# Peptides against a protein of PDB entry 7RZF: the designs that were tried, part 202

Target 1, 358 residues: chain A of PDB entry 7RZF
Amino acid sequence: PFQEEHLKQLYKIVPIKDIRNLYVTFPIPDLQKYYKSNPGHYLGHLIGHEGPGSLLSELKSKGWVNTLVGGQKEGARGFMFFIINVDLTEEGLLHVEDIILHMFQYIQKLRAEGPQEWVFQECKDLNAVAFRFKDKERPRGYTSKIAGILHYYPLEEVLTAEYLLEEFRPDLIEMVLDKLRPENVRVAIVSKSFEGKTDRTEEWYGTQYKQEAIPDEVIKKWQNADLNGKFKLPTKNEFIPTNFEILPLEKEATPYPALIKDTAMSKLWFKQDDKFFLPKACLNFEFFSPFAYVDPLHCNMAYLYLELLKDSLNEYAYAAELAGLSYDLQNTIYGMYLSVKGYNDKQPILLKKIIEKM
Target 2, 358 residues: chain A of PDB entry 7RZF as posed
Amino acid sequence: PFQEEHLKQLYKIVPIKDIRNLYVTFPIPDLQKYYKSNPGHYLGHLIGHEGPGSLLSELKSKGWVNTLVGGQKEGARGFMFFIINVDLTEEGLLHVEDIILHMFQYIQKLRAEGPQEWVFQELKDLNAVAFRFKDKERPRGYTSKIAGILHYYPLEEVLTAEYLLEEFRPDLIEMVLDKLRPENVRVAIVSKSFEGKTDRTEEWYGTQYKQEAIPDEVIKKWQNADLNGKFKLPTKNEFIPTNFEILPLEKEATPYPALIKDTAMSKLWFKQDDKFFLPKANLNFEFFSPFAYVDPLHSNMAYLYLELLKDSLNEYAYAAELAGLSYDLQNTIYGMYLSVKGYNDKQPILLKKIIEKM

## One batch from the design tools (peptide; made by RFdiffusion4, then SolubleMPNN)

Design b2_p21_2_s1 (from b2_p21_2, 8 letters changed)
Fold by OpenDDE base, seed 1:
Structure b2_p21_2_s1 (fold): chain B 358 residues (1-358), chain A 21 residues (1-21)
Amino acid sequence: as target 1 above (358 residues)
Amino acid sequence: SSAWPPKPEIPEEVEHILLSS
């Protein structure tokens, strides 16, 4: 474990690549034995959430951060790290202290709300989806990962261990949250802007860096992080599939899309999957309007309409993505194109949400 | 593999400083 002298440290690092990153790192106990509850995964899901009221949403709104990832990382024997990593904008690089303050405000919100069993259940359900389709969707990387996992899990559990959430352990979630404190922080800021401002060279890579103690006043500021009313727990993800039944291939299944409905106002083509055998569907809608591209004004109006529609759907975008759903909206010369893709079970819910915003 | 949630990616040079020092 890091001693107190190794905590509350700030590293300013000159990267090889032109990147701007912030790493807020917390030493935590080894959680490997708790893989069935995986409290670090629970916290990573919430801290790394991208929906309304998330940490990322607030930091993006300020123009300070592009992306955010939170999660556990393996360390040396007997300890792990919890890391919050953000991609910094140029402006964000100037506001690192405030960014970290917001991180602690969000963590404080998690403490105040306490562990939520429904969030754990969503993590469990998402992992179950990932497990069921791991081999079917991306076979290439499976074998190499299994070898590494064998060192940590019983052979009989190796296949499921990464995905097996079985036990809701609020005590362990709280234990990890208790380690996510300013007094336990190691911060790295990675930017080319530190070139010529460093005093150390890392021995293995020759990386130039500066190490500084974080001032006590800054630590205290973070320790006194209030509840920020902008931070909220995510809403339930309604898009997570629960039905994975694959319908049998119909006897009348055609190798190409068949016209199954032909009316004055609509045509419908259908093609059953005869190759992949996944509980997935692709819904494509083309909307035709004689007015969409009649003149530049109508073109601009159609463009603005889609931009507004996309903006109104942002609240669902992340939840849909997590659940293995996607949508696409495009202007066409004849009107609009909508596509909904992914697991078929909850596609009607997403489609309904889109239509309600149209 | 879309490991959900995404794990923090740290450049090796940064990892050595941040996690080993």
Scores: peptide ipSAE 0.463, ipTM 0.896, DockQ to the pose 0.536
Fold by OpenDDE base, seed 3:
Structure b2_p21_2_s1 (fold): chain B 358 residues (1-358), chain A 21 residues (1-21)
Amino acid sequence: as target 1 above (358 residues)
Amino acid sequence: SSAWPPKPEIPEEVEHILLSS
């Protein structure tokens, strides 16, 4: 474990690649024995959330951060790290102290709200989805991990331990949150802008860096992080599939789409999957309007309409993505195209949300 | 296959500095 002298450190690192990254790192106890509850996964899900009221949404709105990831990482000597990693913009590189302040404001929000069993359940359900389809979607990535997993899990649980959450442990979530404090922080800023401004060279890779103590005044600013009213817990993800039933292939199934509905205003074609046998569907809609491309003005208005529609749907985009759903909206010469893809169970919910915004 | 959620990816050169005691 890191001693006090190893905490509150800032590393300015010159990368090999042209990257701008911030790593806010906290030493935490070894949580490997708690894999069934995985409190670091719970916190990583919330801290790394991309929906409205998330840490990332706020930092993006300021133009400081492009991406954000939060989670636990294995350490040496029986401890782990919790790491918040962000991809910095050029502007964000100038506001690192403020970015970290926002991180602590979000963490403070998590403390104030306390552990939520429904969030744990969503993590459990999302992991269950990922596990069920692991072998079908990405077989090669699984075999290479087994050797490492055998060191941490009983043989009987090796296949499931990474994915299946079983125990809600609010005490462990609170314990990890209690370690996510300014006094326990190790910060790395990674940027080529530090070239020629470093005083140390790492022995293994020859990486140039500078190490500095974070000033006590900065630590105090982070310790006094108030609740930021812009930060909110995510809403429940209504798109997480729970039904994975695959319907049997119909005897009259055609290799091509069959017309199943024909009206004056609509035609519907259907093709059953005869190849993949997944609980997934692709819904494609083409909307025809005689006004869409009648003139340049209408064309521009149709474009603007779709942009506004897409913006109005952003609140669902991340939740849908997490649940294995996606949508696409495009202008066509005849009007508009909508596609909804992914697990079939909650597609009607997403489709309804889209239609309600139209 | 990155198990969801995505985990922080740290370049090895950065990891050695940041996570070494």
Scores: peptide ipSAE 0.455, ipTM 0.888, DockQ to the pose 0.505
Fold by OpenDDE base, seed 5:
Structure b2_p21_2_s1 (fold): chain B 358 residues (1-358), chain A 21 residues (1-21)
Amino acid sequence: as target 1 above (358 residues)
Amino acid sequence: SSAWPPKPEIPEEVEHILLSS
């Protein structure tokens, strides 16, 4: 385990690749025995969330961060790490202290709200979906992976242990949250901008770096992180599929799309899946407007409309993606194209959300 | 394909400094 002397450290590291990354790292207890509750996954889901009121949304709004990932990583025997990793913009590199302050504000929000069973249930459901429809790995790769994880899991659970959550343990969530404190932090800033400003060389890779103690005033600033009113827990993900029923292939199933509806205002083609047999559908809508491209003004208006529509739907994009749904909106020479793809169960919900914004 | 959510990716050179010291 890291001793107190190893905490509150800042590493400025020169990368081999031209990358700008921030790693905020917390030593945590070994959570391997708690894989059925996986409190690190719960926290990683919330901290790494990309929806409205998320940490990433706020940091993006400031122009400081492009991407954010939070989660647990294995360490030496007897401990793990919880790591928050962000891709920094050039501006974000100048605001690392403030970025970390926002991280602690979000963590403080999680403490204030307490563990949420519904969030755990969503994690469970998402993992169950991922497990159920995991692509079959090549036999050799699959066998090697199983052999590696047999050290950590009972044989009967090896196939499921990475995916299936079984036990809501708010006590373990709170325990991990209690380790995510400024006094326990190790920070690495990775940027080529530190070239020529380092005083150490790592022996294995020859990586140049500088190690500094984080000033007590900075630690105190992070310890006093207030509740930022911009941070909110995510809303329930309405798009998570629960019905995975595959309808039987109809006897009259056509190898090509068949016209099943023909009216003055609409045509509908349908093709049943005869190959993949997945509980997925692809809905494609082509809208034709005689006015969409009459003149440059109408073209510009149609473009602007679509951009505004996309912006208004951004609040659902991440939740849909997590649930294995996607949508696409495009201008066409004749009007607009809409596509909704993924698991069929909640496609009507996503389609309704799109229509409500139109 | 790793289980969702994405895990932090750390370059090996950074990992050695950050996690092994």
Scores: peptide ipSAE 0.458, ipTM 0.891, DockQ to the pose 0.548
Fold by OpenDDE base, seed 2:
Structure b2_p21_2_s1 (fold): chain B 358 residues (1-358), chain A 21 residues (1-21)
Amino acid sequence: as target 1 above (358 residues)
Amino acid sequence: SSAWPPKPEIPEEVEHILLSS
């Protein structure tokens, strides 16, 4: 366990690769015994969220960060780490203190809102999806992962322990949040820009670095992180599948799409999956407008319309992705093309959201 | 790692400094 003397440290590290990263690290208790509640997963989901009102959304809007990941990492016996990792832009490297301030503002927001059972349920549902399809997509990756898990879980629970959230433990979430404080922080900034500005060499890898105590003024600034009104909890993810039933193959299933609806305004083709046997579907829509390509003005208007539509749908993009759904919108010579792909259960919901924005 | 949520990835050289010091 890190003693107080090891906390509030800043490491400026010269990487081997040309990377620019920030690691904000907190020592936390060993949470392995709490795998059924997995409070670190809950917090990682929220801190690493990419939707509107997320930490990443704000940091991206400022041009400081490209990507953000939050989660627990195993340490030595008896403790773990909670780590927030961001990929820094060149500009972000100049604003590390402010980036970390925003992290603490978001953490403060999580404290203020308190643990949310619905968020836990979403994590549970997402894990259930991941578990159910893990074996189908990458069997080789599964075996290597099991070997690692055997060190931490009873054999009988190894297959499910990583995925099965069973217990909502708000007390443990609050306990971990209480460890995510400025006085407990260890920060690493990783950039080639520190070359020639270091005074230490790591013994094992020869990595050049500088270690500094974080000034008390900076710690105090982070401790006084206010509630930033830009930060919000995510909205409920309506796209998470819960029904994974595979419909039986019809006797008259055609190897090619069959015309099942033919009207003056619409034609519909359908083909049942006869190969993959997954609870997934692909919906493809082609919209025809006689005005879409009449002249350059109409073409430009159609383009602008689609761009605006895409922008309006961006709020759903991350939630859809997490749920294993995707959509695509394209201009065509005759109008517009829409594709919706992924788990079939909640595709109608996504489709409805798209149509409501049209 | 196909595990959701994504876990922080730390280069070994950085990990040694950050997590072992």
Scores: peptide ipSAE 0.465, ipTM 0.893, DockQ to the pose 0.516

Design b2_p21_2_s2 (from b2_p21_2, 10 letters changed)
Fold by OpenDDE base, seed 1:
Structure b2_p21_2_s2 (fold): chain B 358 residues (1-358), chain A 21 residues (1-21)
Amino acid sequence: as target 1 above (358 residues)
Amino acid sequence: MSAWPPRPEIPEEVEHILLSS
């Protein structure tokens, strides 16, 4: 385990590639034995959330961060790490202390709200979906992965252990949250901007870096992180599929789309899946307007409308993606194209949300 | 589909410094 001397350290690292990353790392206990509750997964889901009121949403709004990932990583024997990783903008590189402050504000929000059973249930449901529809991995990779997993899980659970959440353990969530403190932090900033400003060379890779103790004043600032009112728990993900029924192939099923509705205002084509037999659908809508491209002004208005529509739908994009749904909106020479793809169960909900914003 | 949630990706050179030091 890392001793106190190994904590509160800042590493400025020169990368081989032109990347700007921040890694905020916390040593945590080995959670492998708690795989049925997986508190690190719960926290990774919330910390890495991209919806309104998320950590990433706030950091993006400031122009400091492009992407954020939070989660557990395996360490040496007897301990793990929880890591928050962000892709930094050039401006974000100048605001690392403030970025980390926001991380601790979000963590403080999680402490204040306490463990939520409904969030655990969503994680469970998402994992169940991922397991049920896991693409066949390449046999060699799958075999090696299973062999590794056999060391940690009972044989009967090996196939499911990575995906099955069975036990809501708020005590373990709180235990991990208690390790996510400024006094337990190791920070790495990765940027080429540190070239010529380093004093150490890593032995194995020749990586140039500088190691510094994080000033006590900075640690105290992070320890005193207040509740930022901008941070909120995510809303319930209404797009998570629960019905995976595959309808029988109809006797009248054609190998090509059939026209099933023909009216003055609409044509509807339908093709039942006869190949994959998945509880998925693809809905495609083409909207025609005689005004869409009548002149340059109307073209520009149609473009602007679509951009505004996309922006208004951004609040659903992440939740839909997590649930295995996607949508696409495009301008066409005749109007607008809408596509909704993924699991069929909750597609009507997403479609309704899109239409309500139109 | 990538395993959900996404796991932190760390370059090996960074990982060695950050997790082994």
Scores: peptide ipSAE 0.434, ipTM 0.886, DockQ to the pose 0.546
Fold by OpenDDE base, seed 5:
Structure b2_p21_2_s2 (fold): chain B 358 residues (1-358), chain A 21 residues (1-21)
Amino acid sequence: as target 1 above (358 residues)
Amino acid sequence: MSAWPPRPEIPEEVEHILLSS
């Protein structure tokens, strides 16, 4: 584990590639024995959330960050790291202190709200979905992976240990949150802008870097991070599938879409899956309007309408993605196209949300 | 498929500085 003298350090690193990244790192206890509760996964889910009121949403709104990832990483024997990594914009590179302040404001929000069992259950359900529909790895790769993880997990659990959550442990969540403090931070800023401004060379890769102590005033600023009213816990993800029943193949199933409804206003084609046998569906809607492309004004209005619709649906985009659902909206020469794809169980919910915004 | 959510990816050169120093 890092000693106190190794904490509150800032590293300015010159990358080989033209990238701008910030790594905010916290030494934490080894959590491997707690894999059934996985408090680091719980925190990574919330800190890395992309929905309304999330850390990323706010940092993106400022124009400082493009992407954010939070989670645990292995360290040396007896400890791990929790790392918050962001892809920085050019502007974000100038606001690193403020970005980190926002991180601590969000962490403070998590402390104030306390551990939420429903969030744990959501993580559990998402992992169960991911495990159930995990692509079959090549036998060689699969065997090598299993051999590697046998060191960490009982033989009977090796196949599931990475995915199965079993125990809600609020005490462990709080324990990890207690380590996510300014006094326990190691920061790396990675940018080519530090070229010629470094004084050290890393021996293995020849990477140029500068190491500095973070000023006490900055640490104190982060320690005094207030609750930011823009940060909110995510809402419950209503799109997570729970029913994975596959309907039997109909005797009259055709290898091509069959017209099952024909009216003056609508035609419906249906094809049952006869190949994959997954609890997934593709819903495709083509809307025809005689007014969509009458003139340039109508074209522009149709475009604007679709952009506004997409914007209004953005609040569901991340939750849908996590749940293995996707939607697509496009202008067509005849009107509009809508597609909803993924697990069929909660597709009606997503479709309803889309319709409510239309 | 890897376990969700995605884990932080750190370039090896950065990892060595940040996590080994």
Scores: peptide ipSAE 0.432, ipTM 0.882, DockQ to the pose 0.576
Fold by OpenDDE base, seed 3:
Structure b2_p21_2_s2 (fold): chain B 358 residues (1-358), chain A 21 residues (1-21)
Amino acid sequence: as target 1 above (358 residues)
Amino acid sequence: MSAWPPRPEIPEEVEHILLSS
């Protein structure tokens, strides 16, 4: 376990690759025994969320961060780490202290809201989906992974332990949140901009770095992180599938799309899946407008319309993606193309959201 | 696919400094 002298440290690291990354790391207790509740997964889901009011959304709006990942990582025996990792922009590299302040503001928001059972349930449901549709791993890799997992889990649970959440433990969530404090932080900034500004060399990889203590004034600034009104818990993900029923193949199923509706304003073709037998569908819509490409002005207006539509749908994009849904919108020479793909159960909900924004 | 959500990926050289020192 890290002692006090190992905390509140800043590492400036020269990478081999041209990357700009920030790692905000907290030592946490070994949570392996709590795999059924997995409080680190709960926190990783929220801290790493990309929806409106998320940490990433705010940091991205400032132009400081491109991507964000939060979660637990295994450490040495008897402890783990919780790590918030961000891909930094060039501007973000100049605002690392403020980025970390926003992280602590978000963590403070999580403390203020307290553990949410509905968020745990969403994590449980998402993991159940991921488990149910897990691709076959390569036998050698799978065997090695199972062998490693056997050290931590009962034999009967080895196959499911990584995916199945069973117990909502708000006490453990609060316990981990209590470790996510400025006084417990280890920070690494990874950038080529530190070339020639380092004073240490790592023995194993020859990586050049500088280690310095984080100033007490900076720690205090982070400790005094107030609630930022821009941070909100995500809304419930309405796109998570719950029905995975595969309908039987119709007796009259054709190997090609059949016209099932023909009207003056619309034609509908349908093909049942005869190959994959997954609870998934692909919905493709082509919209025709005589005005879409009549002249350059109308072309530009159609383009701008689609960009605005995409922007208006951005609030659903991440939630849909998490739930295994995707959509695509494109301009065509005749008008617009819309595609909705993924699990069929909640596709009507996503499609309705798209139509309501059109 | 790895269990969702994605876990932080740390280059080995960075991991050694950050998590072992």
Scores: peptide ipSAE 0.421, ipTM 0.877, DockQ to the pose 0.568
Fold by OpenDDE base, seed 2:
Structure b2_p21_2_s2 (fold): chain B 358 residues (1-358), chain A 21 residues (1-21)
Amino acid sequence: as target 1 above (358 residues)
Amino acid sequence: MSAWPPRPEIPEEVEHILLSS
């Protein structure tokens, strides 16, 4: 386990590849025995969330970060790490202290709100989807993976242990949150900009780096991280599928889309899946307006309308993606095209959200 | 497929410094 002398350290590392990353790392107890509750997964879901009020949304809005990942990583000697990793912009490299401040503000928000059972349930449901549709790995790779997992899990649970959340343990979530403190931090900044500014060489890889103690003033700033009103817990993801039933193929199923509705205002074509047999659907809508392309002004208005519509739907984009849903909106010479794709169960919900914004 | 959410990926050279020192 890391001793106090190993904490509050900053590493400036010259990478082999041209990457610019920040790693904010916290030593945590070994949580392997708590795989059924997986508090690190719960926290990784929230810290790594990309929706409105997320850590990433704020850091992106400032132009400091491109991507963010949060989660647990295995360690040596019976401990683990919780790591927040961000891809830094050039500007973000200049604001690392402020980025980490925002991380602690978000963590403080999580402490203030406390563990949420509905978030745990969401993680459980997402994992169930991921497990159900896990791609078939090659037998050799799968066997090797299982062999590795057998060291940690009972044989009966090996197939599901990575995915099945069974126990909501708010106490363990709080325990991990208590380890995510400035006094328990190890920071690595990875950038080629540190070339020629390092004083150490790593023995195994020859990596050039500089190690510094984080100033007590900086630690205190992070310890005094206020609740930032921009940070909010995500809203419940309404798009997560729970019904995966596949309807039987109709006896009269046509190989091509059949016209099932024909009115003065609408035509509807339908084709049942006869090939993939997945609980997925593709909904395609073409909207016709006589005004869409009547003149350049109307064309510009139609374009602007679509851009505004896309912007208004951005709040659902990440939640839809997590749930295996996607949407597309395009201008056409006759009006607008809308596509909704993915798991069929919650497509009506996404479609309703789109229509409500139109 | 890795279990969702994605886990932090650390280059080996960075991992050795950050997690072993």
Scores: peptide ipSAE 0.433, ipTM 0.881, DockQ to the pose 0.548

